# Peptides against a protein of PDB entry 3JWR: the designs that were tried, part 333

Target 1, 323 residues: chain A of PDB entry 3JWR
Amino acid sequence: TRELQSLAAAVVPSAQTLKITDFSFSDFELSDLETALCTIRMFTDLNLVQNFQMKHEVLCRWILSVKKNYRKNVAYHNWRHAFNTAQCMFAALKAGKIQNKLTDLEILALLIAALSHDLDHRGVNNSYIQRSEHPLAQLYCHSIMEHHHFDQCLMILNSPGNQILSGLSIEEYKTTLKIIKQAILATDLALYIKRRGEFFELIRKNQFNLEDPHQKELFLAMLMTACDLSAITKPWPIQQRIAELVATEFFDQGDRERKELNIEPTDLMNREKKNKIPSMQVGFIDAICLQLYEALTHVSEDCFPLLDGCRKNRQKWQALAEQ
Target 2, 298 residues: chain A of PDB entry 3JWR as posed
Amino acid sequence: TRELQSLAAAVVPSAQTLKITDFSFSDFELSDLETALCTIRMFTDLNLVQNFQMKHEVLCRWILSVKKNYRKNVAYHNWRHAFNTAQCMFAALKAGKIQNKLTDLEILALLIAALSHDLDHRGVNNSYIQRSEHPLAQLYCHSIMEHHHFDQCLMILNSPGNQILSGLSIEEYKTTLKIIKQAILATDLALYIKRRGEFFELIRKNQFNLEDPHQKELFLAMLMTACDLSAITKPWPIQQRIAELVATEFWEQGDQVGFIDFVCTQLYEALTHVSEDCFPLLDGCRKNRQKWQALAEQ

## One batch from the design tools (peptide; made by RFdiffusion4, then SolubleMPNN)

Design b2_p26_6_s2 (from b2_p26_6, 9 letters changed)
Fold by OpenDDE base, seed 4:
Structure b2_p26_6_s2 (fold): chain B 323 residues (1-323), chain A 26 residues (1-26)
Amino acid sequence: as target 1 above (323 residues)
Amino acid sequence: MEELRQQGREFALSFLTEEEREEILA
């Protein structure tokens, strides 16, 4: 395609030029092509292209395929969300120094998972999917959409011309897919809530050990969540803009709940309760976000900007809630 | 502070299916 030709022929700027190592990164001003270039740089600078013998054209095609399989009519859970999740992962690996704690296969899996974790998202949560009796709800009882996201990821990875994992051995391939699946499923907030206590306790007791396979898997799950929620850590102007996108999508769901399901939406999904957003954000930060970024910072102190950003945004939201 | 945490919990729970909420709250 014309798009593929353009991407494949383009010079890929440095990570420094693209600022993709920055935790404060914003994609607002970037074109779709530039986001794809950023993604290529992430793979390159993480040594994934070299170590796993990725063909440039195949990587380009894969990136474009992933992007294509996000819906443009979804306000928040679109390609830009996935891209920002991956960028946060990249920043955490590089600037946050987590790269040195992980294997190349784990890094490969995490980056693919970050980009793929919300593939074909429909702008509604699992509760809506279940209540609407969508066919996907018949296939999966738990983490409905996350299973679907993984299925989409696998489909793309196995599509002709998109096989970025073709350079892996059978065992490496299996390992990578396992980690991808676990990482995507981990983005179900229900699973995060269920599992985070174990992680926090290990940190609190100074018993956390990445050499333990179970704890490694747990850490990867927490890291995925940290990147998935990283909008809450961004500089305030960026945070506000992203919060607007989230609110738009939630309100759209609420509107559909009224129209299609004849249900009064929760406050979070209720357009008429927009004034509660600041207080809800404070509550979300306190209940979900702060402990995660504190724990992550404990694992790697260089991830502090995420925690700092979260704290600063809490203050900003609190100030708005008091008005 | 507890009120804020409660709001956050409600926020998080809003993403869950009824079954998932029951599992977490059990």
Scores: peptide ipSAE 0.102, ipTM 0.777, DockQ to the pose 0.785
Fold by OpenDDE base, seed 3:
Structure b2_p26_6_s2 (fold): chain B 323 residues (1-323), chain A 26 residues (1-26)
Amino acid sequence: as target 1 above (323 residues)
Amino acid sequence: MEELRQQGREFALSFLTEEEREEILA
């Protein structure tokens, strides 16, 4: 395609030029092509292209395929969300110095997972999928959409001309897919809530050890969540704008719940209660986000900007809630 | 503050299936 030709022929700017190492990164001003260029840079600077012998054209095609398999009519869970998740992962790995703590396969898996974790998202959560009796709800009892996202990820990875993992050995491939699956599934907030206590306790007791395979897996899951939720850490203007997108999508779901399911939506998905957004954001930060970024910062102090951003945005939302 | 936290928890839980919520709240 012309798009592929353009991308493959383009000079990829440095990570510094693209500012993709910054935790404060914003994609708002970027074209789709530029987001793809950023993604190439992430793979390159993490040495994934070289270490796993990726063909440039194949990587370009894969990126475009991933982007194409996000829906444009979804307000938040679209390519830009996936891209921002991946960018946060990249920043955490580089600026946050987590790269030094992980294997190349883990890094490869995390980046692929970050980009893929919401593939074909329909703008509705697992609860809606279940309540609507969608066929996917028959296939999976838990983490319904996350399983679907992984299936989509696998489909793309195995599609002709998109096989960025073709340079891996069979064992490396299996390991990578395992980690990708675990990472994508970890973005189910239910699983995060279920598992985070163990992670926080290990950190609190100073018993956290990445050499332990179980703890490594746990950390990767927490890191995925940290990146997935990283919008909450962004500079306030960025945070506000993203929060509006999230709210839009939630309200759209709420509208569908009313129309299609004849169900009264929860406050979070009720557009009539938009005035509660600030207080809900504070609650979300306190209940879900703060402790995660605190723990992540304990693992790597260079991740502090995420925690700091989260704290600052909490203050901003609190101020709005008090108006 | 507790009310806000509760709302945040509810926000998080709203993404879950009923079964998942029950498991978390158990």
Scores: peptide ipSAE 0.064, ipTM 0.757, DockQ to the pose 0.893
Fold by OpenDDE base, seed 5:
Structure b2_p26_6_s2 (fold): chain B 323 residues (1-323), chain A 26 residues (1-26)
Amino acid sequence: as target 1 above (323 residues)
Amino acid sequence: MEELRQQGREFALSFLTEEEREEILA
């Protein structure tokens, strides 16, 4: 395609030029092509292209395929969300120095997972999928959409011309897919809530050890969630804008719940209660976000900008809630 | 502050299926 030709022929700017190592990064001003260029740079600077012998054209095609499999009519869970999740992962690995704690296969898997974790998202949550008796709800009992996201990821990875993992041995390939699956599933907030206590206790007791396979898996899950929720850490103007996108998508679901399911939506998804957004954001930060970024910062102090951003935005939302 | 935390928990729970909520709240 013309898009592929353009991407494959383009000079990829440095990470410094693209500012993709910054935790404060915003994609608002970037074109789709530029987001793809950023993604290439992430793979390159993490040495994934070289270490796993990726062909440039194949990587370009894969990136475009991933982007294409996000829906354009979804306000928040679209390509830009996936891209921002991956960028946060990249920043955490580089600026946050987490790359030194992980294997090349783990890094490869996390980056692929970050980009793929919401593939074909429909702008509705698992609760809606279940209540609407969607066919996907018949395939999976738990983490319905996350299983679907992984299935989409696997489909793309195995599509002709998109096989960025072809340079891996059979064992490396299996390991990578396992980690990708675990990472995508970890973005289910239900699993986060279920597992985070173990992680926080390990940190609190100073017993956290990445050399332990179970703890490694747990850490990768927490890291994925931290990147997935990283919008809450962004500079206030960016955070506020993203919150509007999230609210839009939630309100759209609420409208559908009324129309299609004949139920009154929760406050979060009720456009008539949009005045409660600031207080809900404070509650979300306190209940879900703060401890995660505190724990992550404990593992790597260079991740502090995420925690600091989260704290600053809590103050901003609190101020709005008091008006 | 407790009320705010409760709102955050409800926010998170809103993403879950009924079965998942039951498992978490049990």
Scores: peptide ipSAE 0.117, ipTM 0.784, DockQ to the pose 0.848
Fold by OpenDDE base, seed 1:
Structure b2_p26_6_s2 (fold): chain B 323 residues (1-323), chain A 26 residues (1-26)
Amino acid sequence: as target 1 above (323 residues)
Amino acid sequence: MEELRQQGREFALSFLTEEEREEILA
């Protein structure tokens, strides 16, 4: 396609020029082509292209395939969300110095997972999928959409001309897919809530050890969640705009719940209760976000900008809630 | 402040199925 030709022939700017190592990064001013160029730079600077012998054209095609399999009519869970999740992962690995704590296969898996973790998202949560008796709810009992996202990821990875993992040994391939699956499933907030207590306890007791395979898996899951929720850490103007996109998608679901399921939506998804957004954001930060970024900062102090951003936005939302 | 935290917990729980909520809250 013309798009593939343009991407494959383009000069890829440096990470510094693209500012993709910044925790304060915003994609608002970037074209789709520029987001793809940023993605190429992430793979290159993490040494994934060299270490796993990726062909440039194959990588370009894969990126475009991933982008194409996000829906444009979804307000928040689209390509830009996946791209921003991957950018935060990249920043955490580079600027946050987490790269030094992980293997190349783990890094490869995390980047692929970040880009793929919401593939074919429909703008509705697992509860809606279950209540609407969607066919996907018949295939999976838990983490319904996350299993679907992984299935889509696997489909793309195995598609002709998109096989970016073809340079891996059989054992490396199996390991990578296992980590990708675990990472995508970890973005189910239910699993985060279920598992985070163990992680926080290990950190509190200073017993956290990445040499333990179970603790490594736990850390990768927490890191994925930290990147997936990273909009809450962004500078206030960016945070506000993203919060509006999230609210739009939630309100769209609420409208569908009323119309299609005859259910009164929760306050979070109720368009008529938009005035509660600031207080709900404060509650979300306190209940879900703060301890995660505190723990992450404990593992790597260079991740502090994420925690600092989260704290600053809590203050901003609190101020709005008091009006 | 406790009310705000409760709203946050409800926010998080809103993403879960009824079965998942029951499992977590048990």
Scores: peptide ipSAE 0.121, ipTM 0.788, DockQ to the pose 0.832

Design b2_p26_6_s3 (from b2_p26_6, 8 letters changed)
Fold by OpenDDE base, seed 1:
Structure b2_p26_6_s3 (fold): chain B 323 residues (1-323), chain A 26 residues (1-26)
Amino acid sequence: as target 1 above (323 residues)
Amino acid sequence: MQELYQQGLEFALSFLTEEDREEILA
């Protein structure tokens, strides 16, 4: 395609020029082509292209295929969300110095997972999928959409001309797919809530050890969640704009819940209760976000900008809640 | 503060399947 030709022939700017190492990064000013170029730079600077012998054209095609399999009519869970999740992963690996704590296969898996974790997202949560009796709810009892996202990821990876993992041995391939699946599934808040207590306790007791395979898996899951929720850490002007996108999608679900399911939506998904957004954001930050970024910062102090951003946005939301 | 925390947790739980909510709250 013309798009593939343009991407494959384009000069890829440095990570410094693209500012993709910054935790304060924003994609608002970037074209779709530029987001693809940023993605190429992430793979290159993490040494994934060289270490796993990826062909440039295949990588370009894969990126475009992933982008194509996100829906444009979804306000928040679209390509830009996946891209920003991957960018935060990249920043955490580089600026946050987590790269030095992981294997190349783990890094490869995390980057693929970050880009793929919401493939074919429909703008509704697992509760809606279950309540609407969608066919996917019959296939999976837990992490319904996340299983679907992984299925889409696997489909793309196995599609002709998109096989970015063809340079891996059989054992490396199996390991990578296992980690990708675990990482995508970890973006289900249910799994985060179930597992985070173990992670926080290990950190509190200073017993956290990445050489333990179970603790490694736990850390990768927490890192994925930290990147998936990273919009809450952005500078306030960026946070506000992203919050509007999230609210739009939530209100769309709420409208569908009323119309299709005859259910009154929860307050944050109720278009008529916009005034409750600030207080609910404070609650969400306290209940879900703060402890995660605190723990992540304990693993690597260079991840502090994520924690600092989260704290600052909590203060901003609190101020709005008091008006 | 505790009230806001609880509301935030309840909101997060609303995203989940009924089975997952039951498991977490048990």
Scores: peptide ipSAE 0.581, ipTM 0.946, DockQ to the pose 0.843
Fold by OpenDDE base, seed 5:
Parts: C-alpha cells; sequence; structure tokens
Structure b2_p26_6_s3 (fold): chain B 323 residues (1-323), chain A 26 residues (1-26)
C-alpha cells in the first residue's frame, strides 16, 4: 500500500525529537504516520530491531496492521490509546530506567503487548459484554475482552508479512507469546485488583525481588496496568482532554445499556450525571491509581513523574469537585 | 476520603464480569 511505502521509506526521527521518552508526552498533535514513526523508534531504541533481526518492512507492516485493527468509531479505546500506552511503556523503560531490570524478551513482549492490548476494542467493558450475552462471553468467563485482544494480537503476528518475531528461536517465540498473553490479560482491571495486594505487600515489606520468576510476572502485570492507566498522570490540560474522551465512551456505553439492556447506567456512564465526574475521578485515583504509581516509584525512583502527575491531577479534580 | 475511595472502587468493579466482582468481594 501507499501508506506502507511511505512509512517504510520515511526517515525515523530520534526519540529526542519525537519526545517519546517524556512522561508528559501527548499525541494530540501527531498524525497517524507520525505515531507509526514513533513506534518504529521505540522498537529501534530498545534494540529490538537489531537483537531480533526484524526486517524494517515487516515491522512497518505490522505496526500498520495493529493500527488498522483498532476501531475508529470508539472515542477512547482506539489506536491512540494503545499508542499512548506503548509510549508510556517506552518512557518507563528508558526514562524510568526499568529497561535495565528486564530481559530483551520481556521488553519485546511488553512493547508488543502495550500496542496490542486493546485490539478491536468495541468501546464497552466486560460487564456490558457479559450482560449483552455477546458471543465472546460464551467463550470466556474471565477477562473476556482481553482474551479477544490477545487473539487479535496473535492473528496479526501470524499474518503473512507481519511476522516480526520470525527471527526468534522456537523457545524465544514461545516465551515471548507467553509474556504477551500475560501482559494483555493483566490489563483486565479484575486481575489488577486481585493481584495488586500481593505486589504492594512485597514492596511494603521490602521483599520485592525481580529475580524471582513469580514476582517478575507480577511486576510485568503491574507495569502494564500503570501504562494502561497513565492518562491520569498527564499534565492537567492533557488529562482533561483525555478525560473527555473517556467520558464520551462511557456515556455511549451508558446510552446503550439503557436502550439495549433496559438498565440504568452507573453514575460515571450516565450522561445525565456529568457533574459527578470530578468526584468520581478523585475516587478512581484513590482506589485504583495512587498506590500503583507509589509502588512503581519504589521499584524505580525515576518513575516519580507518573506518581507526581497523578497526585497533581487528583488535586485538580478535587478542586473541581468542590465547586 | 474513604467515601470517595469506595465510590472509585465500586466504579472499577462495575467494569468487571459478575463472576469477577463476586470473587473480589468474597
Amino acid sequence: as target 1 above (323 residues)
Amino acid sequence: MQELYQQGLEFALSFLTEEDREEILA
């Protein structure tokens, strides 16, 4: 395609030029092509292209395939969300210095997982999928959409001309896929809630050890969630704009819940209760976000900008809630 | 503060399948 030709022939700017190492990064001003270029730079600067002998054209095709398999009519869970998740992962690995704590295969898997973790997202949560009796709900009882996302990821990775993992040994390939699956599934908020207590306790007791395979797996899961939720850490103007996208998608689901399922939506998904958004955001930050970024910062102090951003946005939302 | 925390948790739980909610709340 012309798009592929353009991407493959383009000079990829430096990470510095693209600002993709910044935790404060925003994609709002970027074209789709530029997001693809950023993605190439992430793979390159993490030494994934060199270490796993990726062909440039194959990588370009894969990126475009991933982008294509996000829906354009979904307000938030689209390619831009996946891209921002991957960018946060990249920033955490580089600026946050987590790269030095992980193997090349783990890094490879995390980046692929970040980009792929919401493939073919339909703008509705697992609760809706289950309640609507969607066919996917018959296949999976837990992490319904996340299993679907992984299935889509695997489909793309195995598609002709998209096999970015062809340079891996069979063992490396299997290991990578295992980590990708675990990472994508980890973005299910249910799994985060179930597992985070173990992670926080290890941190609190100063017993956290990445050399332990179980703890490594746990950390990768927490890191994925931290990147997936990273919109809450962005500078306030960016946070507000992203929050509007999230609200739009939630209201769309709420409308569908009322129309299709004849149920009253929860407050944050209720278009008639927009005034509750600030207080709901404070609650979400307190219940879900703050402790995660505190723990992550404990593992690597260079991740502090994420925690700092989260705290600042909590203050901003609280101020709005009091008005 | 605690009230807001609970509200946030309830909101997060609303995203989940009924089975997952039950497991978490058990």
Scores: peptide ipSAE 0.591, ipTM 0.948, DockQ to the pose 0.847
Fold by OpenDDE base, seed 3:
Structure b2_p26_6_s3 (fold): chain B 323 residues (1-323), chain A 26 residues (1-26)
Amino acid sequence: as target 1 above (323 residues)
Amino acid sequence: MQELYQQGLEFALSFLTEEDREEILA
């Protein structure tokens, strides 16, 4: 396609030029082509292209395929969210110096997972999928959409011309897919909530050890969540804008809950309760976000900007809640 | 603060399947 030709022929700017190493990164001013270029740079600078002998055209096609398989009519859980998740992963790996703590296969898996973790997202959560008795809810009782996201990821990876993992050995391929699946599933908040206590306790007791395979898996899961939620860490103007996208999508779900399921939506999905957004954001930060970024910062102090951003945005939301 | 925390947690839980909510709250 012309799009593929353009992307494949384009000079890929440096990570510095693209600012993709910055935790404060924003994609708002980037074209779709530029987001694809950024993604190429992530793979290149993480040595994934070299280490796994990726063909440039195949990588380009894969990126475009991933982008294509996000829905444009979804306000938040679209390609830009996936791209920002991957960018945060890249920043955490580079600026946060987590790259040095992981294997190349883990890094490969995390980047693919970050880009793929919400493929074909429909703008509704697992609760809605279940309550609407969607066919997917018959296949999976846990992490319904995340299983679907992984299925989509696998489909793309196996599609002709998109096989970016063709340079891997059979064992490497199996390992990579395992980690990708675990990482995508980890973005289900259910799994985060279930597992985070163990992670926080290990950190608290100073017993955290990435040489332990179980703890490694746990860390990868926590890191995925940290990147998935990283909008909450962004500079306030960026945070506000993203929060509006999230609210839009949640309100859309709430509207559908009323119309299709005949139920009253929860407060943050209730279009009539916009005034509760600031206080609910504070609550969400406290209940879900803060401890995660605190723990991540304990693993790597260079991830402090994420924690600092989260704290600052908590203050901003609190100030709005008090108005 | 605790009230907001609880509301935030409840909101997060609302994303989940009923089975997952039950498991977490058990």
Scores: peptide ipSAE 0.585, ipTM 0.947, DockQ to the pose 0.872
Fold by OpenDDE base, seed 2:
Structure b2_p26_6_s3 (fold): chain B 323 residues (1-323), chain A 26 residues (1-26)
Amino acid sequence: as target 1 above (323 residues)
Amino acid sequence: MQELYQQGLEFALSFLTEEDREEILA
């Protein structure tokens, strides 16, 4: 395609020029082509292209395939969300110095997972999928959409001309797929809520050890969630804009809940209760976000900008809630 | 503060399947 030719022939700017190492990164000003270029830079600077012998054209095709398999009619859970999740992962690995704690296969898996974790997202949550008795709800009882996302990820990885993992041994391939699946599934908030207590306790007791395979898996899951939720850490103007996108998607679901399921939506998905957004954001930060970024910062102090951003945005939302 | 925390948790739980909510709250 013309798009592939353009991407494959383009000069890829440095990570410094693209600012993709910054936790404060924003994609608002970037074209789709530029987001793809950023993605190439992430793979290159993490040494994934060299270490796993990726062909440039195949990588370009894969990136475009992933982008294509996000829906354009979804306000938030689209390619830009996946891209920003991956960028946060890249920043955490580089600026946050987590790269030094992980194997190359783990890094490869995390980056693929971050880009793929919401493939073919439909703008509705698992509760809606279940309540609407969608066919996917018959296939999976838990983490319904996340299983679907992984299925889509696997489909793309196995598609002709998109096989970025062809340079891996059989064992490396199996390991990578296992980690990708676990990482994508970890973005289900259900799994986060179920598992985070173990992680926080290990940190609190100073018993956290990445050499333990179970604890490594747990950490990768927490890291994925931290990147998935990282919009809450962004500078306030960026946070506000992203919050508007999230609200739009939630309100769309709420409207569908009324129309299709004949139920009243929860407050955050009710467009008639916009005034509650600030207080709900404070609650979400306290209940879900803060302790995660605190724990992540304990693992690597260079991840502090994520925690700091989260705290600052909590203050901003609280101020709005008091008006 | 506890009220806001609880509200945030309930919001997060609302995203989940009924089975997952029940398991977490058990």
Scores: peptide ipSAE 0.587, ipTM 0.947, DockQ to the pose 0.850

